# Peptides against a protein of PDB entry 5EG6: the designs that were tried, part 46

Target 1, 151 residues: chain A of PDB entry 5EG6
Amino acid sequence: RLRSQTVSTRYLHVEGGNFHASSQQWGAFYIHLLDDDESEGEEFTVRDGYIHYGQTVKLVCSVTGMALPRLIIRKVDKQTALLDADDPVSQLHKCAFYLKDTERMYLCLSQERIIQFQATPCPKEQNKEMINDGASWTIISTDKAEYTFYE

## One batch from the design tools (peptide; made by RFdiffusion4, then SolubleMPNN)

Design b1_p16_7_s1 (from b1_p16_7, 12 letters changed)
Fold by OpenDDE base, seed 1:
Structure b1_p16_7_s1 (fold): chain B 151 residues (1-151), chain A 16 residues (1-16)
Amino acid sequence: as target 1 above (151 residues)
Amino acid sequence: ASGELTYYKNAKAHRA
């Protein structure tokens, strides 16, 4: 399970004043749980509790303080993002970060860039959206010195 | 469709 805490993710990194991809570095980020009605902005209110899929979160670089827009963390099943999953976030599973209030835009790795990528609807499965591999993320908690990592 | 991300340079988190 995951709470508001410091996490690391492969490839996502802040350097030179922007977000970019690095195969050599793991980025360290705070993942903050927000209320569903929290407004967009530089300042935000953090909530307590375990993070569930479908909830709104903020990713803030622990080093630079740079932050992405509000995201909805979604469960990934193979190469699809699940729109209605609401169970607690598990570090054993990949996740996707939907840019809140967009048309199916997800945080995505493209070459050396971090971009927003539009997912494709699944006509036969309305609760799923097709994402590419670049939009599937693995996150690990950094609260403990010892942990088991699954990728 | 793909595009650049907008981000904040100095985010401030407040505890509830």
Scores: peptide ipSAE 0.345, ipTM 0.856, DockQ to the pose 0.912
Fold by OpenDDE base, seed 5:
Structure b1_p16_7_s1 (fold): chain B 151 residues (1-151), chain A 16 residues (1-16)
Amino acid sequence: as target 1 above (151 residues)
Amino acid sequence: ASGELTYYKNAKAHRA
């Protein structure tokens, strides 16, 4: 199970004061669990516990301290983000990072850039949003803690 | 639609 900890992800890193994409680099980040009602800001309070899909998180560069706005981590099924999944986050599966309080904007890799990409509502499935491949992320814990994986 | 991300340069986490 994933909790507030240091994680690594491909393509996301900070260089030159900006978030960049690199196929050759794995960025190191803190993923922090927040309360659902946590306000946006430079400073935030971290909640203890295991991270579940649907919860609010902060990604902070472990090197520079740069952070993205509040994100909601969502479960990914193929090319869709699930809106109602609430089970514990599994490192075996890809996830999506919804920019909280936006119009379906997700953290996305586009060429050499990290952008926000607007997901498209899924026809016939209101609990899903269509995302592109660039909006699917794999996160790997860098801690030595024990994990429970869900398949 | 897509756009550039905004970010905080000096984020600070506080433990509860």
Scores: peptide ipSAE 0.340, ipTM 0.851, DockQ to the pose 0.926
Fold by OpenDDE base, seed 3:
Structure b1_p16_7_s1 (fold): chain B 151 residues (1-151), chain A 16 residues (1-16)
Amino acid sequence: as target 1 above (151 residues)
Amino acid sequence: ASGELTYYKNAKAHRA
């Protein structure tokens, strides 16, 4: 389960052929680890291992099979995405999902919609990008998740 | 810049 940090009751969900945020419903997702060199596509090869920040992942709805483009999962510090963090992903920390090969676009909650939102560079900190609350997420493990968190 | 996302309707994962 993915929960937006904008509103604690907002959960990432797939309904009606769309990704959206719901205050009442949530979906279970597979977060598949990919190789950094994996190409974009409907089909992909999954790597073994624990997911670390900075790695490329595919987020797939366990119910509908709908998937977002390749993402890089990044650690969040306050309202910044860390570009160089590489420790294991933990549900104790907020995370952001960078749309791979974009100009600082992140998975973001806007009202009830899931959109891409452009982060702002941090001039004084090259290893950080400024994100809004809608681009900060909390992950809650489920039995359907194909990953484990570092606890 | 912001906008809607494009996603796949039927993702298929293959084990390495």
Scores: peptide ipSAE 0.352, ipTM 0.854, DockQ to the pose 0.939
Fold by OpenDDE base, seed 2:
Structure b1_p16_7_s1 (fold): chain B 151 residues (1-151), chain A 16 residues (1-16)
Amino acid sequence: as target 1 above (151 residues)
Amino acid sequence: ASGELTYYKNAKAHRA
């Protein structure tokens, strides 16, 4: 499950055919690791391995099968996304989800909606982009970690 | 530039 780091805790959820944020309900998501050169699409090839920051992933709702576009998972430091962090993803750290092949767009909570939000370049540090709290997420592992492949 | 996301209704993950 994914939790947004806002003033009011909200969880990423899928309901009514849409991604949204809920204070009560949360969705379980598959985080699929992709190759860096994997093309965008409804269908994709999954790699085995431990996810590191900077890698490309697909988030798929375990219940509905709805998915977001390809994302690059990035480490968060304060209110900035780190562009060059490559250590293993940890639940101890906040993360951000960059929409791959966009101009600094990140997965973000706005009100009860999930949107893409454009980060601002950090003038002092080239390896950072400034995001808001709504674009900071915490990954919480669940017992529903098993995923199925389309064969 | 910020706005709604486009997402897929029925994602399919294939084994490598």
Scores: peptide ipSAE 0.363, ipTM 0.857, DockQ to the pose 0.892

Design b1_p16_7_s2 (from b1_p16_7, 13 letters changed)
Fold by OpenDDE base, seed 3:
Structure b1_p16_7_s2 (fold): chain B 151 residues (1-151), chain A 16 residues (1-16)
Amino acid sequence: as target 1 above (151 residues)
Amino acid sequence: GSGELSYYSNAKAIKA
């Protein structure tokens, strides 16, 4: 389970005033749980508790304070993001970050850049939408000194 | 499609 805390992820790093990809450096971020009706803004109210898929979160660089827009953390199954999963976020599984209030835009790694990528809906499975590999992320809690995962 | 990502240069988390 993942709670609102400091986390790290590979290929997501803040340097030079921008988000960028890094294969060598892990970005350290605060992942803050927000209320579902929390408005977008520089300031936001953080909720306590364990983060579940489908909930709204804020990723804030622990070093620079740079933040992404509000995100909905979604469970990933293969190359699809699950829209209705609501179980606790597992660090053993990849996740996707949907940019809230967008047309299926997800946080995505493209080469050395972090971009938004538009997912494709799954006509046969309304609770899923197709993402690319770059939009699948692994996050690791920094509270645990040692953690092994499969990328 | 793909596009640029917007972000805040500074953010403040307020704990309830």
Scores: peptide ipSAE 0.243, ipTM 0.815, DockQ to the pose 0.907; fails the geometry check
Fold by OpenDDE base, seed 5:
Structure b1_p16_7_s2 (fold): chain B 151 residues (1-151), chain A 16 residues (1-16)
Amino acid sequence: as target 1 above (151 residues)
Amino acid sequence: GSGELSYYSNAKAIKA
């Protein structure tokens, strides 16, 4: 299970006032659960509880305090983001970060840059959006007190 | 298809 806590991910790092990619570094971030109706801003209210797919989160660099806009964490199936998955986030699964209130924009690694990548609607399944590998992320919790594996 | 991100330089998390 994942909740508001410190997490680590590869290829996401803050340097020089910008988010950037590094294959040699793991970035440390706070992931904060927000209410679905939380507004965008510098300040945000953190909700307690386990994070589920489909919920709104904030990623904040643990070192610099820099943050991305509100994200919706979504479950990934191969190269698709699932729009309707709502089960607890599993560290065994890759996830995607949809930029909330955008036209299918996802947090994406492209070369050495962190960018927005526009997903393509899946013609076969309305509950999926096609993303690239750069938009799939692995999150590792640094909170050893509580983690559960899911199939 | 792609674009740059904007960031908050001083994000503040408030616990409820």
Scores: peptide ipSAE 0.233, ipTM 0.807, DockQ to the pose 0.892
Fold by OpenDDE base, seed 2:
Structure b1_p16_7_s2 (fold): chain B 151 residues (1-151), chain A 16 residues (1-16)
Amino acid sequence: as target 1 above (151 residues)
Amino acid sequence: GSGELSYYSNAKAIKA
């Protein structure tokens, strides 16, 4: 389960070929670890291993098979995404999903929609980018190697 | 700026 850190709790859900937010329904997702050099595409090669911040991942809905483009999972500190964190992903920490090869675009909840949100550079901290609450997510997983997120 | 995302309708994971 992926939950945004907005004032009103919303869950990432896939329905009708779209990613959207729901207050009651959520989808189970696979987070697949990819090699840093993995190309974008419908098919992708999954790497074995425990996911760390800074690594490239693929989010796939377990029910519909819908997927987002390649993401880099990043650790969140308050309203900033950390660019240099590399410790193992923890359910105790908020995270952000940077869309790989974009200009600071992050997976974000806006009203009822899932969008990409452009983060703002942090002038005083080179290793941080400013995001909003909608771009901050909580992960709940029961899997150690491959993160299958469900409750 | 912010905008809509692109999706894949049928993603397939291949084990290494």
Scores: peptide ipSAE 0.284, ipTM 0.820, DockQ to the pose 0.899
Fold by OpenDDE base, seed 1:
Structure b1_p16_7_s2 (fold): chain B 151 residues (1-151), chain A 16 residues (1-16)
Amino acid sequence: as target 1 above (151 residues)
Amino acid sequence: GSGELSYYSNAKAIKA
């Protein structure tokens, strides 16, 4: 299970005042759990506890302090983001980061840039949105003291 | 569609 802690992911790095992709370097980030009603801003209140899919999180660069807008972490099933999954986040599964309060915009790797990319609704599955490979992320916990297995 | 992201340069987390 993933708690608010330091994590790392490939292809996400902060340099020169921007989030960008790096094939060589892993970016280290704090992932913070927020309340669902937390407002957008530079300052935010962090919740304790295990992070579940569907919850609001903040990614903050552990080095520079730069942060992305509020994200909703969603479970990924193949090429789709699940809209209704609410189980604890597991690093064994890929995830997607929905930009909160947008029209299906997801954090996406495109070449060497980090962008927002609009997902496509699944015609026959209301609880899924189609994402590309660039919008699928793997999270690796770097804080062993706050990580536990989820089975 | 796709687009650029906005960032916060000095994020501050407040503990619960």
Scores: peptide ipSAE 0.238, ipTM 0.806, DockQ to the pose 0.888

Design b1_p16_7_s3 (from b1_p16_7, 12 letters changed)
Fold by OpenDDE base, seed 2:
Structure b1_p16_7_s3 (fold): chain B 151 residues (1-151), chain A 16 residues (1-16)
Amino acid sequence: as target 1 above (151 residues)
Amino acid sequence: MSGELSYYSNAVAKKA
């Protein structure tokens, strides 16, 4: 299980006031669990507890303080984001970051840019949205004591 | 907050 904590990523960092992708440098972020009713803003209230899929989170650059909008972390099944998964976030599974209160916009890696990607509805599966590979993220932690893994 | 969470890859990054 994940909790609000420091996050590092090789393919997401802030430079020059923008989010970029870089294979050369690791970006450091804080991932914060928020209440579902938390409003958007520079200031936000952090909630204690384990992060589950479907919950609202904030990613804040630990260096610059730059933050993405509120995100909903969602479980990924192949090339689809699951809308109703609510189990604890697992490092064994890929995740997607839905930009809260948007029309199916997800955090996406496109070449060297971090963009919004609009997912396509699954007509036969209302609980899923089709995303591309760039919108799927792998999460790992080096602190084994912090997490419980589910296989 | 404790521990460190890392985003080290996605599908696109793996192929790059």
Scores: peptide ipSAE 0.043, ipTM 0.547, DockQ to the pose 0.028
Fold by OpenDDE base, seed 3:
Structure b1_p16_7_s3 (fold): chain B 151 residues (1-151), chain A 16 residues (1-16)
Amino acid sequence: as target 1 above (151 residues)
Amino acid sequence: MSGELSYYSNAVAKKA
């Protein structure tokens, strides 16, 4: 289980005032759990608890303090993001970061840039959106004090 | 469609 804590992910790194893609670097971030009704802004209120899929989070670079917009962390099943999954976030699974209040925009690796990429609705499964590999992320906990194993 | 992201350079996390 993942709590509000420091995490690391590959292909996402802050350098030179921007988010960059790097296969050689693992970015260190704070992942902060927010209330579902938390507004967008520079300042935000962090909540305690284990992070579940479907919840709103903020990713903040641990070094620079640079942050992405509010995200909803979603569970990934192959090439789809699950819209209704609500179990605890697991390091064993890929995840997707939906940019909150957008039309299916997800955090995505494209070439050497970090962009938002629009997912495609899944016609046969309304609880899924089709994403590409660039929108699938692997995160690992870097704070063992805030981590509990979850299968 | 794809687009650029907007960032906050000085994010502040406030503990509840």
Scores: peptide ipSAE 0.268, ipTM 0.826, DockQ to the pose 0.896
Fold by OpenDDE base, seed 5:
Structure b1_p16_7_s3 (fold): chain B 151 residues (1-151), chain A 16 residues (1-16)
Amino acid sequence: as target 1 above (151 residues)
Amino acid sequence: MSGELSYYSNAVAKKA
């Protein structure tokens, strides 16, 4: 299970005041669970508890304090983001970060840049959106006390 | 469709 805690991921780090992607770099971030009704802003209220897919989160660079807009963490199945998954976030599975209140925009790496990538609706499965590999993220907890495997 | 990502340079987390 994943809680509001420090996490690391490849291909995402802050350098020179911007988010960048690098296969050689692991970014350190704090992931914060927010209420679903939390508004966008510089300040945000963190909710206690385990993070589930479908919930709103904030990613804050642990080094620079830079933060991305509110994200909805979604479960990934192959090259699709699941829209209705609500089970606890598993560190054993890839996840996608939907930019909240956007038209299917997901956090995505493109070469050395972090961009918004618009997912394509999946006509065969209404509960899925098609994403690319760059929009699939692997995150690992850096807090051993809170790290738990989840199937 | 893709676009640049906007972000906050100094975000503040508050505990509830």
Scores: peptide ipSAE 0.217, ipTM 0.794, DockQ to the pose 0.909
Fold by OpenDDE base, seed 1:
Parts: sequence; structure tokens; C-alpha cells
Structure b1_p16_7_s3 (fold): chain B 151 residues (1-151), chain A 16 residues (1-16)
Amino acid sequence: as target 1 above (151 residues)
Amino acid sequence: MSGELSYYSNAVAKKA
């Protein structure tokens, strides 16, 4: 199970004051759990507890302190983001990062750039949105002291 | 639709 802690993800890192992608570099980030009603800003209040899908989080580069806007971490099933999943985040599953208060925009790897990419609604499944592979992320806990196994 | 991301250069996390 994931709590507010340091995590590592492939492809995402900060270089030259920007978020970049690299197949050979892993970025170290702190993932912070926020309240659902937390406002956007440079300063934010961190909450304790296990992170569940559907909750609001902040990703902060552990080296530079650079942060992305508020994200909602969502569970991924194949190439779809699940909108109603609320179970604890597991390292066994890929996740997607929805840019909060946008029209289906997700954090996405495009070539060597990190961008926002708009998901496509699933006509027959209102609880899913179609994302590409670039919008699917693998996160690994790097804070062993805070890690709790979850399968 | 795709676009650039905005970000903060110096984020501050407050403990609850």
C-alpha cells in the first residue's frame, strides 16, 4: 500500500527546469496525498493515510522541488483509466494521472516530452476513459520504511 | 488534444 512517500518512476525526470522523458533515467518524486477540496497552488497541505485511486495527489521532484499541478491518481485496466476505482494504490498495477479540473487530460509521455493528453470517453462504459500507453505509469516505492505490501 | 504542462518551481508541502 502506498502512503505519502518517495517514489520512483521511469521516464519522468526533471532536467533544465522542465519535466522530461528518458528511458534510461528514473525520476525520484515525493507523492503527497491531498484533500479532495485542496486548492491549487505552490503551497499545499499533506494528509496522512494510504493513497487510494481517485484521490488527489501532488508529485514533487525530490531533487529540484518542482511540482506538477494537482493530479487524481486513477487505476489503469489495459488502456483505460478507471473513473470509479477507489481501492488502495498498488504497485502491481499501472496508474494514470488525471490533471484535476481538466477535460479528461492525463499526464502523458510523448516521445521525449511530458505533456497532457486528452483521453477519449468510452461510449459503452461510462466508468472508463481510453488512454494511450504513454499515459500509463509504473511507480515504485523507494521509501522502504513506509512501504506496506499489498497484493 | 495535447499540450504543455504547467508546474511550480518550488513546491511547499505543509504537514497536517
Scores: peptide ipSAE 0.244, ipTM 0.812, DockQ to the pose 0.894

Design b1_p16_7_s4 (from b1_p16_7, 13 letters changed)
Fold by OpenDDE base, seed 3:
Structure b1_p16_7_s4 (fold): chain B 151 residues (1-151), chain A 16 residues (1-16)
Amino acid sequence: as target 1 above (151 residues)
Amino acid sequence: ASGPLSYYKNAKAIKA
């Protein structure tokens, strides 16, 4: 399960053929680890191993099979996404999902919708990008989710 | 910039 840090009771969910945030329902997702050079497409090759920040992942709804484009999962420090963090993904930390090969676009909660939101560069810290609260997520494990993270 | 996301309706994971 994924939830926004902005609204703790809202979880990422797929319903009605779309991604949205719900306070009543949550989606179970497969977070598949991909190679960094994996191409975009409906089909993708999954890699084994722990998911680390900075790696490319594919987020797939376990029920509907709907998937987002390739994402890079990044560690969040306060209101910034870290570009060079590479430790294992942890439930203890906030994360952000960068839309791979975009100009700083991140997965973002906006009201009841899930959108992409453009982060702003940090002039003084080239290894960070400023994100809004809606782009900060927490991963919550579930038996229906397939992923490996640091506990 | 901000906007809607595109997504796949039927994703398929190929296990290595």
Scores: peptide ipSAE 0.332, ipTM 0.853, DockQ to the pose 0.916
Fold by OpenDDE base, seed 1:
Structure b1_p16_7_s4 (fold): chain B 151 residues (1-151), chain A 16 residues (1-16)
Amino acid sequence: as target 1 above (151 residues)
Amino acid sequence: ASGPLSYYKNAKAIKA
């Protein structure tokens, strides 16, 4: 189970004042849990607790302090993001980061750049959106003290 | 509709 803590992910790195992709370097980030009604801004209030899919989070670079806009962390099933999953975030599963208050925009790796990519609706499954491989992320906790195993 | 991301250079987390 994941709490507001330091995490690491591949292909997300901050260098030269920009988010970019790196196959060789792991980015270290704070993942902060926010209230669902938290406003967008430079400052934000962090909530304690385990992070669940569907909740609002902030990713902040642990080194530079750079942050992305508010994200909703969503569970990934194959090539789809699940819109209604609300179980605790597990490091055993890939996740997607929906840009909050956008039309299906997700954090995405494209070549050597980090961009927002628009997911495609699933016509027969309203609770799913089609994402590409670049929009699927693996998160690894780097804070052993806050790590809780979850199957 | 893919494109660049916006970001904050100096984010500040406030503990509740």
Scores: peptide ipSAE 0.327, ipTM 0.859, DockQ to the pose 0.907
Fold by OpenDDE base, seed 5:
Structure b1_p16_7_s4 (fold): chain B 151 residues (1-151), chain A 16 residues (1-16)
Amino acid sequence: as target 1 above (151 residues)
Amino acid sequence: ASGPLSYYKNAKAIKA
């Protein structure tokens, strides 16, 4: 299970005052659980508890303090983000970060850049959005904690 | 469409 804590991810780093991709370095970030009604801003209130898919989170660089806008963490199934998944986040599975209150924008790796990528509706499945591989992320906890693994 | 992101330079987490 994932909760508000320090995490690591590949291909996400802060350099030169912006987010960028690095194939050689793992970026260290705080992932913070927010209330669904938390407003966008420089300051935000952090909730305790285990993070579930569909919940709002903040990613903050542990080194620089730079942050992305509010994100909704979503479960990934192949090349799709699931819109209705609400089970606990599993570190065994890839996830996607939807930019909250946008038109299907997701945090995405594109070459050496971190961008917002617009997902397309899934034609056959209303509860899914089509993303690319660059919008799928692996999150690894760096904190000493108890872990629950899901198949 | 797809494009660049906006960031916060000095984000601050407040404990609940």
Scores: peptide ipSAE 0.327, ipTM 0.854, DockQ to the pose 0.855
Fold by OpenDDE base, seed 2:
Structure b1_p16_7_s4 (fold): chain B 151 residues (1-151), chain A 16 residues (1-16)
Amino acid sequence: as target 1 above (151 residues)
Amino acid sequence: ASGPLSYYKNAKAIKA
C-alpha cells in the first residue's frame, strides 16, 4: 500500500474506476520494475530484480488492474526528492514518484484527489527537487488486496 | 502546471 505523508493520513486506492485517497481504505499495488528504455503503454515488459531508487516502475492496482504512467521512484529527504539516489528501495524511507518524461511532475495527494504536482527546482542543490508532503509516500508491503483501517 | 493525471484502466504486465 501507499501512504501519503500529509497531516491527515491518506492511502492510495482505486474505486469506481479512479484513483482516490482514503483515510480508511487502501489498495494493494504491484510495483513492477521496468527497463529504463521501456515505452509507455497499457502493456509493458517487466524485468526481474530488486527495485532501486532512480529506476522506472509501474504501479498497478492488484484488484482493478488500473495503472499509472511510468514512474521513476525517488528517495525523499525532508521535502525534497533526490535525483541521484540509487540504493535499494526500503519501507524505512519515504519516496516520491516522478512521472517519467514530464517537467518535474510527481504523484501527489490533494485533498481526496490524486494529481500530478510540479516540483520546484532546488537552486542550491542540483540533485534535489522540492516537493510537498502530498507527494511524499511510504511503501508498506502487504499480501492483502484491500485493507480497511479501523481505529 | 499541477493538475489531474491520466491512467490506464486495464494494464497488463508481461513477464520476460
Scores: peptide ipSAE 0.373, ipTM 0.868, DockQ to the pose 0.920

Design b1_p16_8_s1 (from b1_p16_8, 10 letters changed)
Fold by OpenDDE base, seed 2:
Structure b1_p16_8_s1 (fold): chain B 151 residues (1-151), chain A 16 residues (1-16)
Amino acid sequence: as target 1 above (151 residues)
Amino acid sequence: MKYKTLKAKVVYPPLA
């Protein structure tokens, strides 16, 4: 179960005021739970609790203090994001980060860049959106500010 | 329920 805490994810880190990708670096972030009605801004209110799919979260870089916009964390099934999953977030499964209030835009890794990727509606399943591998993330709980991964 | 106010500069990733 995932809760508001410090976490790490591969291919995501902040450098020079921007989000970048690295195959050997694990970016360290604070993941915070927001109320569904929390507004976007540089000042925001978070709450303690266990995170469920479908909830709004904030990712804040533990090093630079920079944050991504409000995200909805969604469960991933292969190359699809599930829109109606609401069970507790499992660190054993991939997840996707939908940029709140966008047209199906998801946080995505593209080469060395972090971008917004527009998901495609799933014709046969309205509760799913088709994403790519770059939009699938793995979160690992940690207390480290930075972690380097070696293969 | 416990709440906390935080501050962080928001960075928007570019579109694909």
Scores: peptide ipSAE 0.561, ipTM 0.920, DockQ to the pose 0.949
Fold by OpenDDE base, seed 4:
Structure b1_p16_8_s1 (fold): chain B 151 residues (1-151), chain A 16 residues (1-16)
Amino acid sequence: as target 1 above (151 residues)
Amino acid sequence: MKYKTLKAKVVYPPLA
């Protein structure tokens, strides 16, 4: 299980006051758990706990302290994000970060930039929406002792 | 339940 902790997000880092992508460096981030009703702001309240898919999180750069807006971490199955998965987050699986309160916008790697990319609804599966590879992320804990495997 | 208040500048990535 993944708790609120410092994690490495593949190819994500902060440079020049903005989030950028790197082909060589992984950005280290605090992933914080928020209550579902937590409002957006530069001041926010986090809580302890194991992170589950579907929960609201904040990614904060461990170096600069800059944060992305509230995200919902979602489980990825192939090229789709699952909208109703709620099991504990596993480092064995890729995940997607839905920007909360948007029209299917996801955190996406495009070349050397971090952008919002709009997912496409799945016509036959309403609990899924299609994302691209750039919107599929791998999270690895920087402290292995803080992560317990959950299969 | 343990809570903590944090402060961080929010950066919105650009749209595609």
Scores: peptide ipSAE 0.533, ipTM 0.912, DockQ to the pose 0.923
Fold by OpenDDE base, seed 1:
Structure b1_p16_8_s1 (fold): chain B 151 residues (1-151), chain A 16 residues (1-16)
Amino acid sequence: as target 1 above (151 residues)
Amino acid sequence: MKYKTLKAKVVYPPLA
């Protein structure tokens, strides 16, 4: 499970007012859990706890201390983001970060840049949105963690 | 439940 904590992903840093990623390095950032009614701003209130899909989170770069806007963490199934998944976030699965209050904009890695990618609605599946591989993220806890696998 | 108020400048990624 993922908690509000320091995590690792492809190295993120801020340059020229934008987040960038290095394909050559892995870096750390802090993921914070927000209440659903928390407003956007430079000041925000976070809480402890296990993060569930569908919840609002804040990602803070460990290098610059700057934050991305509020995100909703969503479960990923292949190249689709699930809109109604609400189980605990599993580090065994990729996730997507929907930019809250946007028209299906997701955090995306493209050409080592962090951009917003607009997902396409799934006509036959209202609970899914089509994303690309760059919008699928792997989050690894920097804390000591135990993983259990079932056969 | 423990709450904490943090402060951080927000950076918006560019559009695709």
Scores: peptide ipSAE 0.563, ipTM 0.923, DockQ to the pose 0.831
Fold by OpenDDE base, seed 5:
Structure b1_p16_8_s1 (fold): chain B 151 residues (1-151), chain A 16 residues (1-16)
Amino acid sequence: as target 1 above (151 residues)
Amino acid sequence: MKYKTLKAKVVYPPLA
């Protein structure tokens, strides 16, 4: 499971005061856990803890200190984001970053740019939204630890 | 729990 810590993700990096994409570079970010009632702003309060789907997080570039707006990390099932999943975040599975307080806007990789992509509601499943592959992210912890993985 | 106040400039990605 994932806790608030420094993480790496493919494609995402900061350049010139904006978030950009690179097919050959990995961006280093700190993922912070926020309280659900934390307001948006340049000044914000974070807490330590294990991150669950549905919680509010902040991605801060470890190099420049630039941050994305508040995000809700959501579980991904195939091409859909799950709206009501609340289990611990797994680094073995893809996730989506919903921009909090928007109309289904998700953090998305499009070519060489980072954009907001609007998800489409699932007609038959109220608890799911359809996203594209660019809105599905993989998180890799940079924390050094000894562990054993079993199938 | 441990709390800490941080400051970071917010950047909004463009719309699709």
Scores: peptide ipSAE 0.564, ipTM 0.922, DockQ to the pose 0.902

